Peptides against a protein of PDB entry 6B4J. Designs and how they scored, part 42

Target 1, 315 residues: chain A of PDB entry 6B4J
Amino acid sequence: DITMQWYQQLQDASMQCVLTFEGLTNSKDSQAKKIKMDLQKAATIPVSQISTIAGSKLKEIFDKIHSLLSGKPVQSGGRSVSVTLNPQGLDFVQYKLAEKFVKQGEEEVASHHEAAFPIAVVASGIWELHPRVGDLILAHLHKKCPYSVPFYPTFKEGMALEDYQRMLGYQVKDSKVEQQDNFLKRMSGMIRLYAAIIQLRWPYGNRQEIHPHGLNHGWRWLAQILNMEPLSDVTATLLFDFLEVCGNALMKQYQVQFWKMLILIKEDYFPRIEAITSSGQMGSFIRLKQFLEKCLQHKDIPVPKGFLTSSFWRS

## One batch from the design tools (peptide; made by RFdiffusion4, then SolubleMPNN)

Design b1_p12_8_s3 (from b1_p12_8, 6 letters changed)
Fold by OpenDDE base, seed 2:
Structure b1_p12_8_s3 (fold): chain B 315 residues (1-315), chain A 12 residues (1-12)
Amino acid sequence: as target 1 above (315 residues)
Amino acid sequence: DRIRELAAQPPP
């Protein structure tokens, strides 16, 4: 399976990255520990500062991240920090930065859906300049949310139930599995972030370049989802999240072909979702159904709330 | 399978 090969390649690359900077992460040396912490803060704090408030602030954050990845010194925690402080510094920063972007999907976007757009536009712009960060974003995203690939992890003989639950994307702490609502909330955040990344370009970049992971991957994702059996509650939830965030962009890009896909979802895929949906899960399905029916009725998919406008970039 | 056919079409 080509999709599974791609998944595995990204996971292998991510694992190799971790091995590459293990000397930095496992060092008992006080100076190495200090460098590690400084680099980690320099990589992650700017991402946490991303907000919907002002385009100018977003540009400053972008420039800081880009400078760090370019080997330039940046100010972090009142200190000058550079990836050149350690030979493994760049790999470590790229990994931690990518991890943090996905974590913002998992946490911030999960709680505030409109936060997807400012995070995504920075991630997209950084990905354009630093492809390895993009690959690591995908690797982290796929590991935390296999539905972003998409695939459904399978239980293997001899596997511990907790390990299987973790493979499915659940958090398991103290032998307690995460509640389904919290799980879906986190998955929704990551899917929404992904749906935003694939449609957004950093406005101050080279617009002539092809998006490193553009809307064609949105089409691929939808196609793959539709070729899979629906999973109860998960499919309806994430399909809604995806379409709400990038449906307008896909409509504009693929026009009639996208409308054909939406009709196919309504006619062929909805019955399959409904057939596996329990009475307690009907809320997610109804939300998806109402959204899609409204879009088909109006022959329009609304621009998602939080979409960045020209006025945002002038602020 | 109509879904597979649409999915197999390369995005334009």
Scores: peptide ipSAE 0.056, ipTM 0.807, DockQ to the pose 0.802
Fold by OpenDDE base, seed 1:
Structure b1_p12_8_s3 (fold): chain B 315 residues (1-315), chain A 12 residues (1-12)
Amino acid sequence: as target 1 above (315 residues)
Amino acid sequence: DRIRELAAQPPP
């Protein structure tokens, strides 16, 4: 399976990255520990500062992240920090930065859906300039949300139940699995972030270049989901999240072909979702159904709330 | 299977 090969390659690259900077992370030296903490803060704090407030502030954050990844010194916590402070500094920063973008999907976007767009446009722009960060974003995303690949992890003989639950994307703490609503909320945030990344380009970059992970991956994702058996509650939830965020962009890009896909979802896939949906889980399916039927009726998919306008970039 | 056909030919 080509999709599973791609997944495994990204996971292997991520694991190799961790091994590359293990000297920095495992060091008992006080100076190395200080450098590690400074680099971690320099990589993650700018991402946490991303907001919908002003385009100028977003540009400053982008420039700071890009400067750090380019080996330039940046101010963080009142100190000058550079990836050149340690031979493993760049790999560590790339990994932590990518991890933080995915965490913002999992946490911030999960709670505030509009936050997907400013986070995604920075992530996309950084990915264009630093492809390795993009691969690591995918690796982190896929590991936390296998539905972003998409694939459904299978239980293997001899596997612990908790390990299987974690593979499915659940958090397990003190032998307690998270509630389904919290799980779906986190998965929704990550899918929404992904759906935003694949459609957004940093406006101050070289737009002549092809998007490093563009809308063609959105088509691929939809096609793969439709070729899989639906999962109860999960498929309806995430399909809605994806279409709400990037449906307008896919419609504009693929036009008639995308409408054919939506018709196929309604006619062939909805009955399959409904067949596995209990009465208590019907809310997610109803939301998806109502959204898609409205789009088909109006022959339009609305621009998602929080989409960055020209006025945002002038602020 | 219409779904497989759509999936096999991602639009360029």
Scores: peptide ipSAE 0.055, ipTM 0.808, DockQ to the pose 0.734
Fold by OpenDDE base, seed 4:
Structure b1_p12_8_s3 (fold): chain B 315 residues (1-315), chain A 12 residues (1-12)
Amino acid sequence: as target 1 above (315 residues)
Amino acid sequence: DRIRELAAQPPP
């Protein structure tokens, strides 16, 4: 399966990255530990500062991240920090930065859906300039949310139940599996972030270049989902999340072809989702149904709440 | 399968 090969290649690249900076992470040297902590803060704090408040602030954050990845010194915690402080510094920062973007999907976007857009536009812009960060974003995203690939992990003979649950994207702590509502909330956040990334371009970049992971991947994702058997509650939830965030962009890009896809979802795929939906899960299904019916009736998909406007960039 | 056909012919 080509999709699974792609998944595995990204995971392998991520693992190789970890091995590359293992010397930095495992060092007992006090100076190396200090450098590690400084680099980790420099990579992650700017991402945490991303907000919907002002475009000017977002630009400052972007410039800081880009400067760090470019080997320039940046101020972090009152110190000058550079990836040149250690031979493994760049790999470490790229990995931690990518991890943090996905974590913001998992946490911030999960709780505040509108946060997807400012995070995604920074991630997209950084990905354009630093392709390795993009690959690592995908690797982290795919590992935490296999539905972003999409694929459904299968239970293998001899596998522990907890390991299978982790493969499905559940958090398991102290032999306790995460509650379904929290699981779906985290998955929703990550899917929404992904759906935002594939449609957004950093406005201060070279717009003549092709998006490194653009809307064609959105089409691919939808097509792959439709070719899979639906999962109870998961498919209805994530399909809604995806369409709510990037449906307008897909409509504008693919026009009539996208409407054909929406009709197929309504006519062919909805009955399959309904057939596996329990009474307790009907809320997710109804939400998706109502969204799709409204879009088809009005022949329009609304711009998602929190979408960045020209006024945002002037602030 | 109409869904497979759409998947096979993603618009460029």
Scores: peptide ipSAE 0.055, ipTM 0.812, DockQ to the pose 0.706
Fold by OpenDDE base, seed 5:
Structure b1_p12_8_s3 (fold): chain B 315 residues (1-315), chain A 12 residues (1-12)
Amino acid sequence: as target 1 above (315 residues)
Amino acid sequence: DRIRELAAQPPP
């Protein structure tokens, strides 16, 4: 399976990255620990500062992240920080930055769907300039949300239930599995972030270049989902999240072909979702159905709430 | 299968 090979390659690359900077992370030296903490803060704090408030602030954040990844010194916590402070500094920062972007999907976007767009446009712009960060974003995303690949992890003989739950993307703490609503909320945030990344370009970059992970991956994702058996509540939830965020962009890009896909979802896939949906889970399916039927009726998919406008970039 | 055909030929 080509999809599973791609998944595994990204996971292997992520693992190799961790091994590369293990000297920095495992060092007991006080100076190395200081450098590690400074680099971690320099990589992650700017991402946490991303907001929907002003385009100018977003540009400052982007420039700071790009400067750090380019080996330039940046100010963090009142100190000058550079990836050149340690031979493993760049690999560490790339990994932690990618991890933080996915974490913002998992936490911030999960709670505030509109936050997907400013986070995604920064992530996309950084990915364009630093492809390795993009690969690591995918690796982190795929590991936390296998539905972003998409695939459904299978239970293997001899596997502990908790390990299987973790593979499915559940948080398991103190032998307690995460509640389904919280799980779906986090998965929704990550899918929404992904759906935003694949459609957004950093407006101050070289727009002549092809998007490093563009809408063609959105088409691929939809096609793969439709070729899979639906998973109860999960498929309906995430398909809605994806279409709400990037449906307008896919419609504009693929036009008639995308409408054919939506018709197939309604005619061929909805009956399959409905067949596995319990009465208690019908809410997610109804939301998806109503959204798609409205889009088909109006022959339009609305621009998602929080989409970045020209006025945002002038602020 | 119409869905498989769409998956096999993603638009460029």
Scores: peptide ipSAE 0.054, ipTM 0.810, DockQ to the pose 0.682

Design b1_p12_8_s4 (from b1_p12_8, 7 letters changed)
Fold by OpenDDE base, seed 4:
Formats: sequence, structure tokens, C-alpha cells
Structure b1_p12_8_s4 (fold): chain B 315 residues (1-315), chain A 12 residues (1-12)
Amino acid sequence: as target 1 above (315 residues)
Amino acid sequence: DKIKELASQPPP
């Protein structure tokens, strides 16, 4: 399975990355601990500062992240911080940065869907300049949200239920599994972030270059989802999230072919979702239904709320 | 399979 091979390759790369900076993370040396904390803050704080307020501020954040990844010193917590402070500094920062982007999908985007776009455009721009960060973003995303691959983890013989739940993307703490609504909320945030990344390009980069992980991956994602049996509540939720965020971009890119896909979703796949939807899950189902019907009726997919406009970049 | 056909056009 090519999809599973890709998934595993990214996970292996992520694991290898962790091993490469293990010396930094496990060091008992006081100076190494200080460097670790400084690098962690330098990698993560700028991402947390991403907002929908001003394009100029977003550019400053981008430049800071790029500078850090380029081996330049940056100011963080009142200190000059550089990945050159430790031989493992770059690998550590790339990993933590990628982790933080996905975490913003999981937390910030989950609560505020519009936040997907400013986070995604920075992530896309950084990915263009630093491909390894992009691979690590995918690795973190896939691990937390297997539906972003997409694949559905299966229960294996001898597996503990809690481990299976974690594989499905649930948080399990103190033998308590996450509530379904919280789970879906987190998954939605990550899918929305992904859907935003694949369509956005940093406006101050080289636009002549191919997007490092562009809309073709959106097409792939849809095709793969449609070739899978739907999961109760999950498929309806995430398919809506994905289409709401990147449907307009896919429509513009693939035109007639995209409409054929949308018709196929409505006519062939949607009944399969309906067949497995319980009365308690009708909310996600109805939302997807209404979205598809509206899009097909109007022959248009709206630009998603929070999409970055030219006015944003002039602010 | 209509889905496989659509998946190939455009190429992923």
C-alpha cells in the first residue's frame, strides 16, 4: 500500500529526527538544558503569536522563524538564540516547530476555524524554504490525525483498547478516553489546517516554484477518502471541514473535473455516509448535505471565511 | 471504478 508506505516513511523520518537530538533533550548538563529551553521557546513562541490581525505582523513572525532555521541569531525571551548553540539545535528546532504548527491546528484552529489561514500560510512558506519542516509537519499531523493521510487504523490482535484509541487519534489520560465531541473538534482543526496549507503560498516567496505540497494532494486526499468506507460521524465531519476550507481552491484549479468529483460525492458516496449515520450524528451529516446541495445548486463553492485577502497583506 | 478514474484525472 503506497499510502501506508508514505505514512511509515514520514513516521520513520520523524523518529530518526528525535534520535538525532536525543543528546540535547536528555542532557543533564545545565548549559545544554538552558539551550534546549531557549531553542524550544524560539521555535514555538512565534507560531503562537500568529494572528489574523495584520499581514505585517505575520511577515515579522515568518522572518523570525526563517532566520532561526537559517542559523541566524534571533531574539527570544530577551536572549540571543541560535540553532548553532548546539550541534543538534537545528534538528530539534525543526521538529518542535513542526510539532507546534500541528498543535495550533489541534487547538487554535479547532476553536477558531479562521485561524487556519494565517497559520497555514506561514507553514506553507516555511515548508517551501525548509522541506524537512514540511515532512515533519506531515509526520506530526498524520500521527495525531490518521484521517489526514487518510487511513483508518485497525485493531490488531493483542492490542490494548487504549492503544487502539490513541492510534485512532483519541487522547487517553488516566485511562479515560477523550469525549467524541472534543476528538472531532481536534480532528477538524487539523484537517482544516491541512486544507489551508495545500492551497496557500507565502506571497513574498518565489511564486514560480511549485507548491511543495499543493492542491494535487487535496485531490489525492479526496480520492482516497472516497475509496474508503465511511466512518460514522468522522467522515461526514472531516469531509465537510476539508471541502469548506479548500473546495473553492479545488474548484478553481480543477474546474470541470472537480465538479464531477463533487457530483460523485453527492450521488454515490453520500448515501453510504447516510447509511451509517445514527440519529445522534445527524448534525454533521446535515451540515455536509446542506453544503453539497448549496454548492451544486449555485455551481459555486464560497471562499472560506477567514481567507486572507490583499487587504490583509497591506495591513 | 468512477472514483479511481477521477483520482487519475487530474493526476495526484
Scores: peptide ipSAE 0.060, ipTM 0.821, DockQ to the pose 0.552
Fold by OpenDDE base, seed 2:
Structure b1_p12_8_s4 (fold): chain B 315 residues (1-315), chain A 12 residues (1-12)
Amino acid sequence: as target 1 above (315 residues)
Amino acid sequence: DKIKELASQPPP
């Protein structure tokens, strides 16, 4: 399976990255610990500062992240920080940065769907300049949300139930599994972030270049989802999230072909979702239904709320 | 399978 090979390759690369900077992360040396913390803050704080408020602020954040990844010193916590402070500094920063982007999907986007767009446009722009960060974003995303691949992890003989639950993307703390609503909320945030990344380009970059992970991956994702058996509540939720965020972009890009896919979703796949939907899960199902029906009726998919406009970039 | 067919022909 090509998809699983791709998944595994990204996970292996991520694991190798962790091993590469293990010396930095496991060091007991006081100076190394200080460097680690400074680099971690320099990598993650700018991402946490991403907001929907002003394009100018977003540009400053982007420039800071790019400078850090380029080996230039940046100010963080009142100190000058550079990846050159340690031989493993660049790998560590790339990993932590990628992790933080996905975490913003998991947390911020999950709580505030509109936050997907400013986070995604920065992530896309950084990915364009730093492909390794993009691969690590995918690795983190795929690990936390296997539905972003998409694939469904399988229970293996001898596996602990908790480990299987974690593979499915659930958080398990103190032998308590995460509630389904919280799980779906986090998955939704990550899918929405992904759906935003694949359609957005950093406006101050070379937009003539091919998107490093563009809308063709959105088409692939939809096609793969449709070729899989639906999961109760999960499929309806994430399919809606994906289409709400990137449906307009896919419509504009693929036009008639996308409408054929949307009709196929409504006519062939939607009944399969319905068949596995319990009365308690009808909310996600109804939401998807209403969305699809509205889009098909109007022959239009609305621009998602929070989509970045020219006015945002002038602010 | 219409779905597989659509999947196999990613638009350029």
Scores: peptide ipSAE 0.066, ipTM 0.835, DockQ to the pose 0.702
Fold by OpenDDE base, seed 3:
Structure b1_p12_8_s4 (fold): chain B 315 residues (1-315), chain A 12 residues (1-12)
Amino acid sequence: as target 1 above (315 residues)
Amino acid sequence: DKIKELASQPPP
């Protein structure tokens, strides 16, 4: 399977990256530990500062991240920090930055769906300039949310139940598995972030270049989901999240072809979802159904709440 | 399967 090969390649690349900077992460040297911490903060704090408040502030954050990745010194915690402080500094920063973007999907977007857009536009812009960061974003995203690939992990002989649960994207702490509502909330955040990334371009970049991971991947994702058996509650939830965030963009890009896909979802896929949905899980399916039926009725998909406007970039 | 057909024709 080409999709699984792609998944595995990204995971292997991510693992190799970790091995590459192992010297930095495992060092007992006081200076190396300091550098590691400074680099980690320099990579992650700017991402945490991303907000919906002002386009000018977002540009400053972008410029800071880009400067760091470009080997320029940046101010972080009152210190001058550069990836050149350690031979493994760039690999470490790229990995931690990518991890942080996905974490913002998992946490911030999960709680505040509108936050997907400012995070995604920065991630997209950084990905355009630093492809390795993009690959690492995918690797982190795929590991935390296999549904972003998409695939459903399978239980293998000899596997511990908790390891299987983790593969499915559940958090397992102290032998307690995460509650389904919290799990879905995190998965929703990551899918929403992904759906935003694939449609957004950094407005100050070279717009003539092809999006490094554009809407064609959105089409691929939908196609793959529809070719899979639905998973109870998960499929309905994430399909809604995806369509709410990028449905308008997909509609604009693919026009009649996208409407045909929506009709197919309604006619062929909804019955399959409904067949596996318990009465207690019907809420997620109803929400998806109502959304899609409204879109089909109005022949329009609304621009998602939080979508960045021209006024945002002038602020 | 109509789904497979749509999936096989990713728009450019």
Scores: peptide ipSAE 0.064, ipTM 0.835, DockQ to the pose 0.728
Fold by OpenDDE base, seed 5:
Structure b1_p12_8_s4 (fold): chain B 315 residues (1-315), chain A 12 residues (1-12)
Amino acid sequence: as target 1 above (315 residues)
Amino acid sequence: DKIKELASQPPP
């Protein structure tokens, strides 16, 4: 399976990255610890500062992240910080930055869906300039949300139930599994972030270049989902999240072909979802159904709430 | 399978 090979390749690259900077992370030296902490803050704090408030602020954040990744000194916590402070600094920062983008998906976007767009446009712009960060974003995303690949992890003989639950994307703390609503909320946030990334380009970059991970991956994702048996509640939820965020963009890009896909979802896939949906889970299915029926009826998919407008970039 | 066909032809 080509999809699973791609998944594994990204995971292997991510693991190799961790091994590469282990000297920095495992060092007991006081200076190395200080550098590590400074680099970690420099990588992650700007991402946490991303907001829907002003385009000018977003540009400042982007420039700071890009400067850091480019080996330039940046101000963080009142200190000048550079990846050149340690030979493993760049690898560490790329990894932590990618991790933080995905974390904003599972936390910030999960709670505030509109936050997907400013986070995604920065992530996309950084990915364009720093492809390794993009690969690491995918690796982190795929690990936390296998449905973003997409695939459904399978239980293997001898596997602990908790490990299987973690593979499915559940958080397990103190032998307690995350509640289904919280799980779906986090998965939704990550899928929404992904759906935003694949459609957005940083407006101050070279737009003549091809998107490093564009809408063609959105088409691929949909096609793979439709070729899989639906998972109860999960498939209906995430398919809705994906289409709500990037359906308009896919419609504009692929036009008649995309409408054919939506018809297939309605005619062929909905019955399969419905067949596995319990009465208590019907809400997610109904939401998806109503959304898609409305889109088909109106021959239009609305621009998602929170989509960045020209007015945002002028602010 | 119409879905497989759509999947095999990723739009440009």
Scores: peptide ipSAE 0.059, ipTM 0.827, DockQ to the pose 0.706

## One batch from the design tools (peptide; made by RFdiffusion4, then SolubleMPNN)

Design b1_p13_1_s1 (from b1_p13_1, 7 letters changed)
Fold by OpenDDE base, seed 3:
Structure b1_p13_1_s1 (fold): chain B 315 residues (1-315), chain A 13 residues (1-13)
Amino acid sequence: as target 1 above (315 residues)
Amino acid sequence: DELLKELEEKLFS
């Protein structure tokens, strides 16, 4: 399976990255620890500052992240910080930056869906200039949300139940599994972030270049989902999330092909979702139903709430 | 992309 090979390749690359900067992370030297902390803050704080407030502020954040990744000194916590402070600094920063982007999907976007767009446009722009960060974003995303690949992890013989639950994307703390609503909320945030990344381009980059991970991956994602058996509650939830965020962009890009796919979803795939939906899971099912019906009736998918406009970039 | 082609075949078949 090409999709699973891609998944594994990204995970392996991520693991290798961790091994590469292990010297920095495991150092007992006080100076190395300080550098690690400074680099971690420099990588993650700008991402946490991303907001829907102003395009100019977003540009400042982007420029800071790009400068850091380019080996330039940046101001962080009142100190000048550079990846050149340690031979493993760049790998560490790339990893932590990518991790933070996904974490913003998991946390910020999960709670505030509109936050997907400013985070995604920065992530996309950074990915364009720093492909390794993009690969690491995917690796982190896929690990936390296998449905973003998409695939459904399987229980293996001899596997602990908790490990299986973690593979499915659940948080397990003190032998307590995460509640389904919280799980779906986090998964939704990550899927929404992904759906935003694949459609957004940094407006100050070279727009003539191909998107490093563009809408073709959205099309692929949908195709893969439709080729899989639906998972109870998860498929209906995430399919809605994905279509709500990138459906308009896919419609514009693929036109008639998109509508054929949407009809296929409604007529062929939706009944399969219904068949596995319990009475307690009808919420996600109904939302998807209403969305599909509305879109097909109006022959339009609305621009998602929070989509960045020209006015945002002039602010 | 092979998956895109497969989807296109399904949609236009």
Scores: peptide ipSAE 0.028, ipTM 0.660, DockQ to the pose 0.406
Fold by OpenDDE base, seed 2:
Structure b1_p13_1_s1 (fold): chain B 315 residues (1-315), chain A 13 residues (1-13)
Amino acid sequence: as target 1 above (315 residues)
Amino acid sequence: DELLKELEEKLFS
């Protein structure tokens, strides 16, 4: 399976990255520890500062991240910080930055769906300039949300139940599995972030270049989902999240083909989702149904709430 | 994946 090979290649690259900077992370030297902390803060704090307030502020954040990844010194915590402070500094920063982008999907976007767009446009712009960060974003995303690949992890003989639950994306703490609503909320945030990344371009970059991970991956994702058996509650939830965020962009890109896909979802895939939907899970199913019916009736997919307008970039 | 290819053929036809 080409999809699973791609998944594994990204995971292997991520693991190799961790091994590469292990000297920095495991160092007992006080100076190395200080450098590690400074680099971690420099990589992650700017991402946490991303907001929907002003385009100018977003540009400043982008420039700071790009400067750091380019080996230039940046101000962080009142100190000058550079990846050149340690031979493993660049690998470490790329990994932590990618991890933080996915974490913002998992936490911030999960709670505030509109936050997907400013985070995604920065991530997309950084990915364009730093492809390794993009690969690491995918690796982190795929590990936390296998449905973003998409694939459904399988229980293997001899596997602990907790390990299987973690593979499915659940958090397990003190032998207690995460509640289904919290799980779906986190998965939704990550899928929404991904759906935003694949459609957004940093407006101050070279727009003539092809998106490093564009809408063709969104089309692939939909095709793969429809080729899989639906998973109870998960499929209806994430399919809605994906279409709400990037459906308008896919419609504009693929036109008649997109509408054929939407009809296929409604006519052929919906009965399969319904067949596995319990009475307690009808909320996600109904939400998807109403969305699709509205879109088909109006022959339009609305621009998602929080989509960045020209006025945002002038602020 | 043959099933994916079949789906793509149906969508692009």
Scores: peptide ipSAE 0.027, ipTM 0.622, DockQ to the pose 0.215
Fold by OpenDDE base, seed 1:
Structure b1_p13_1_s1 (fold): chain B 315 residues (1-315), chain A 13 residues (1-13)
Amino acid sequence: as target 1 above (315 residues)
Amino acid sequence: DELLKELEEKLFS
């Protein structure tokens, strides 16, 4: 399976990255610990500052992240910080930056769906300039949300139930599995972030370059989802999240083919989702149904709320 | 489904 091979390659690259900077992370040296903390803050704080307020502020954040990844010193916590402070600094920063982008999907986007767009446009722009960060974003995303690949992890003989639950994307703390609503909320945030990344380009970059992970991956994702048996509650939820965020972009890109896919979802895939949907999960199914029916009726998919406009970039 | 097969062929060939 090519998709699973790709998944595994990204996970392997991520693991190798962790091994590469293990010396920095495991160091007992006080200076190394200080450098690690400074680098971690320099990588993650700018991402946390991303907001929907002003395009000018977003540009400042982007420039700071890019400068850091380029080996230039940046001001963080009142100190000058550079990845050159340690031989493993760049690998560490790339990893932590990628992790933070995914975490913003998991937390910020999960709570505020409109936050997907400013985060995604920065992530896309950084990915364009720093492909390794993009690969690490995918690795983190895929690990936390296997549905972003997509694949459904299977229980293997001898596996602990908690480990299987974690593979499915659930948080397990103190032998308690995360509640389904919280799980779906986090998964939704990550899928929405992904759906935003694949359609957005940094407006101040070299637009002649191909998007490093563009809408063709969105089309692939949909095709893979439709070729899989639906998973109770999860499929209806995430399919809605995905289409709400990138459906308009996919419609513009794929035109008639996109509408054929929507018809296929309605006529062929919906009955399969319905067959596995319990009465308590009907809300997610109904939401997807209503969305698709509205889109098919109007022959249009609305631009998602929070989509960045020209006025945003002039602010 | 023929459409899915076509999509698969286009995306994965």
Scores: peptide ipSAE 0.024, ipTM 0.610, DockQ to the pose 0.134
Fold by OpenDDE base, seed 4:
Structure b1_p13_1_s1 (fold): chain B 315 residues (1-315), chain A 13 residues (1-13)
Amino acid sequence: as target 1 above (315 residues)
Amino acid sequence: DELLKELEEKLFS
């Protein structure tokens, strides 16, 4: 399976990255520990500062992240920090930066869906300039949300239940599995972030270049989802999340083909979702139903709330 | 993208 091979390759690359900077992370030297912490802060704090307030501020954040990844010194915590302070500094920063982007999907976007767009446009722009960061974003995303690949992890003989739950994307702490609503909320945030990344380009980059992970991957994602058996609650939730965020962009890109896809979803795939939907899962089902019906009726997919406009970039 | 074409073919078959 080509999709699973791709998944595994990204996971392997991520694991190799961790091994590469293990010397930095496991060092008992006080100076190395200080450098590690400074690099970690320099990589993650700018991402946490991303907001919908002003395009100018977003540009400053982008420039800071790009400078750091380019080996230039940046100010962080009142100190000059550079990836050149340690041989493993760049690998460590790339990994932590990618991890933080996905974490913002998992946390910030999960709670505030509009936050997907400013985070995604920075991530996309950084990915364009630093492809390794993009691969690591995918690796972290796929690990936390296998539905972003997409695939449904299967229980293997001899596997512990907790390990299987973790593979499915659930958090398990102190032998307690995460509640379904919290799980879906986190998955939704990550899918929404992904759906935003694949359609957004950093406006100050070279727009003539091909998007490093563009809408064709969105089309692939949809096609793969539709060729899989639906999973109760999960499929309805994430399909809605995905279409709400990137449906408009897909419509513009694929035009008639997109509408054929949407009709197929409504007429063929949606009944399959309905068949596995319990009474307690009707919320996600109804939302998807209403969305599909509205879009088909109006022959339009609305621009998602929070989509960045030209006015945002002039602020 | 060959994978995309295969998926599209399967989807619309």
Scores: peptide ipSAE 0.029, ipTM 0.662, DockQ to the pose 0.784

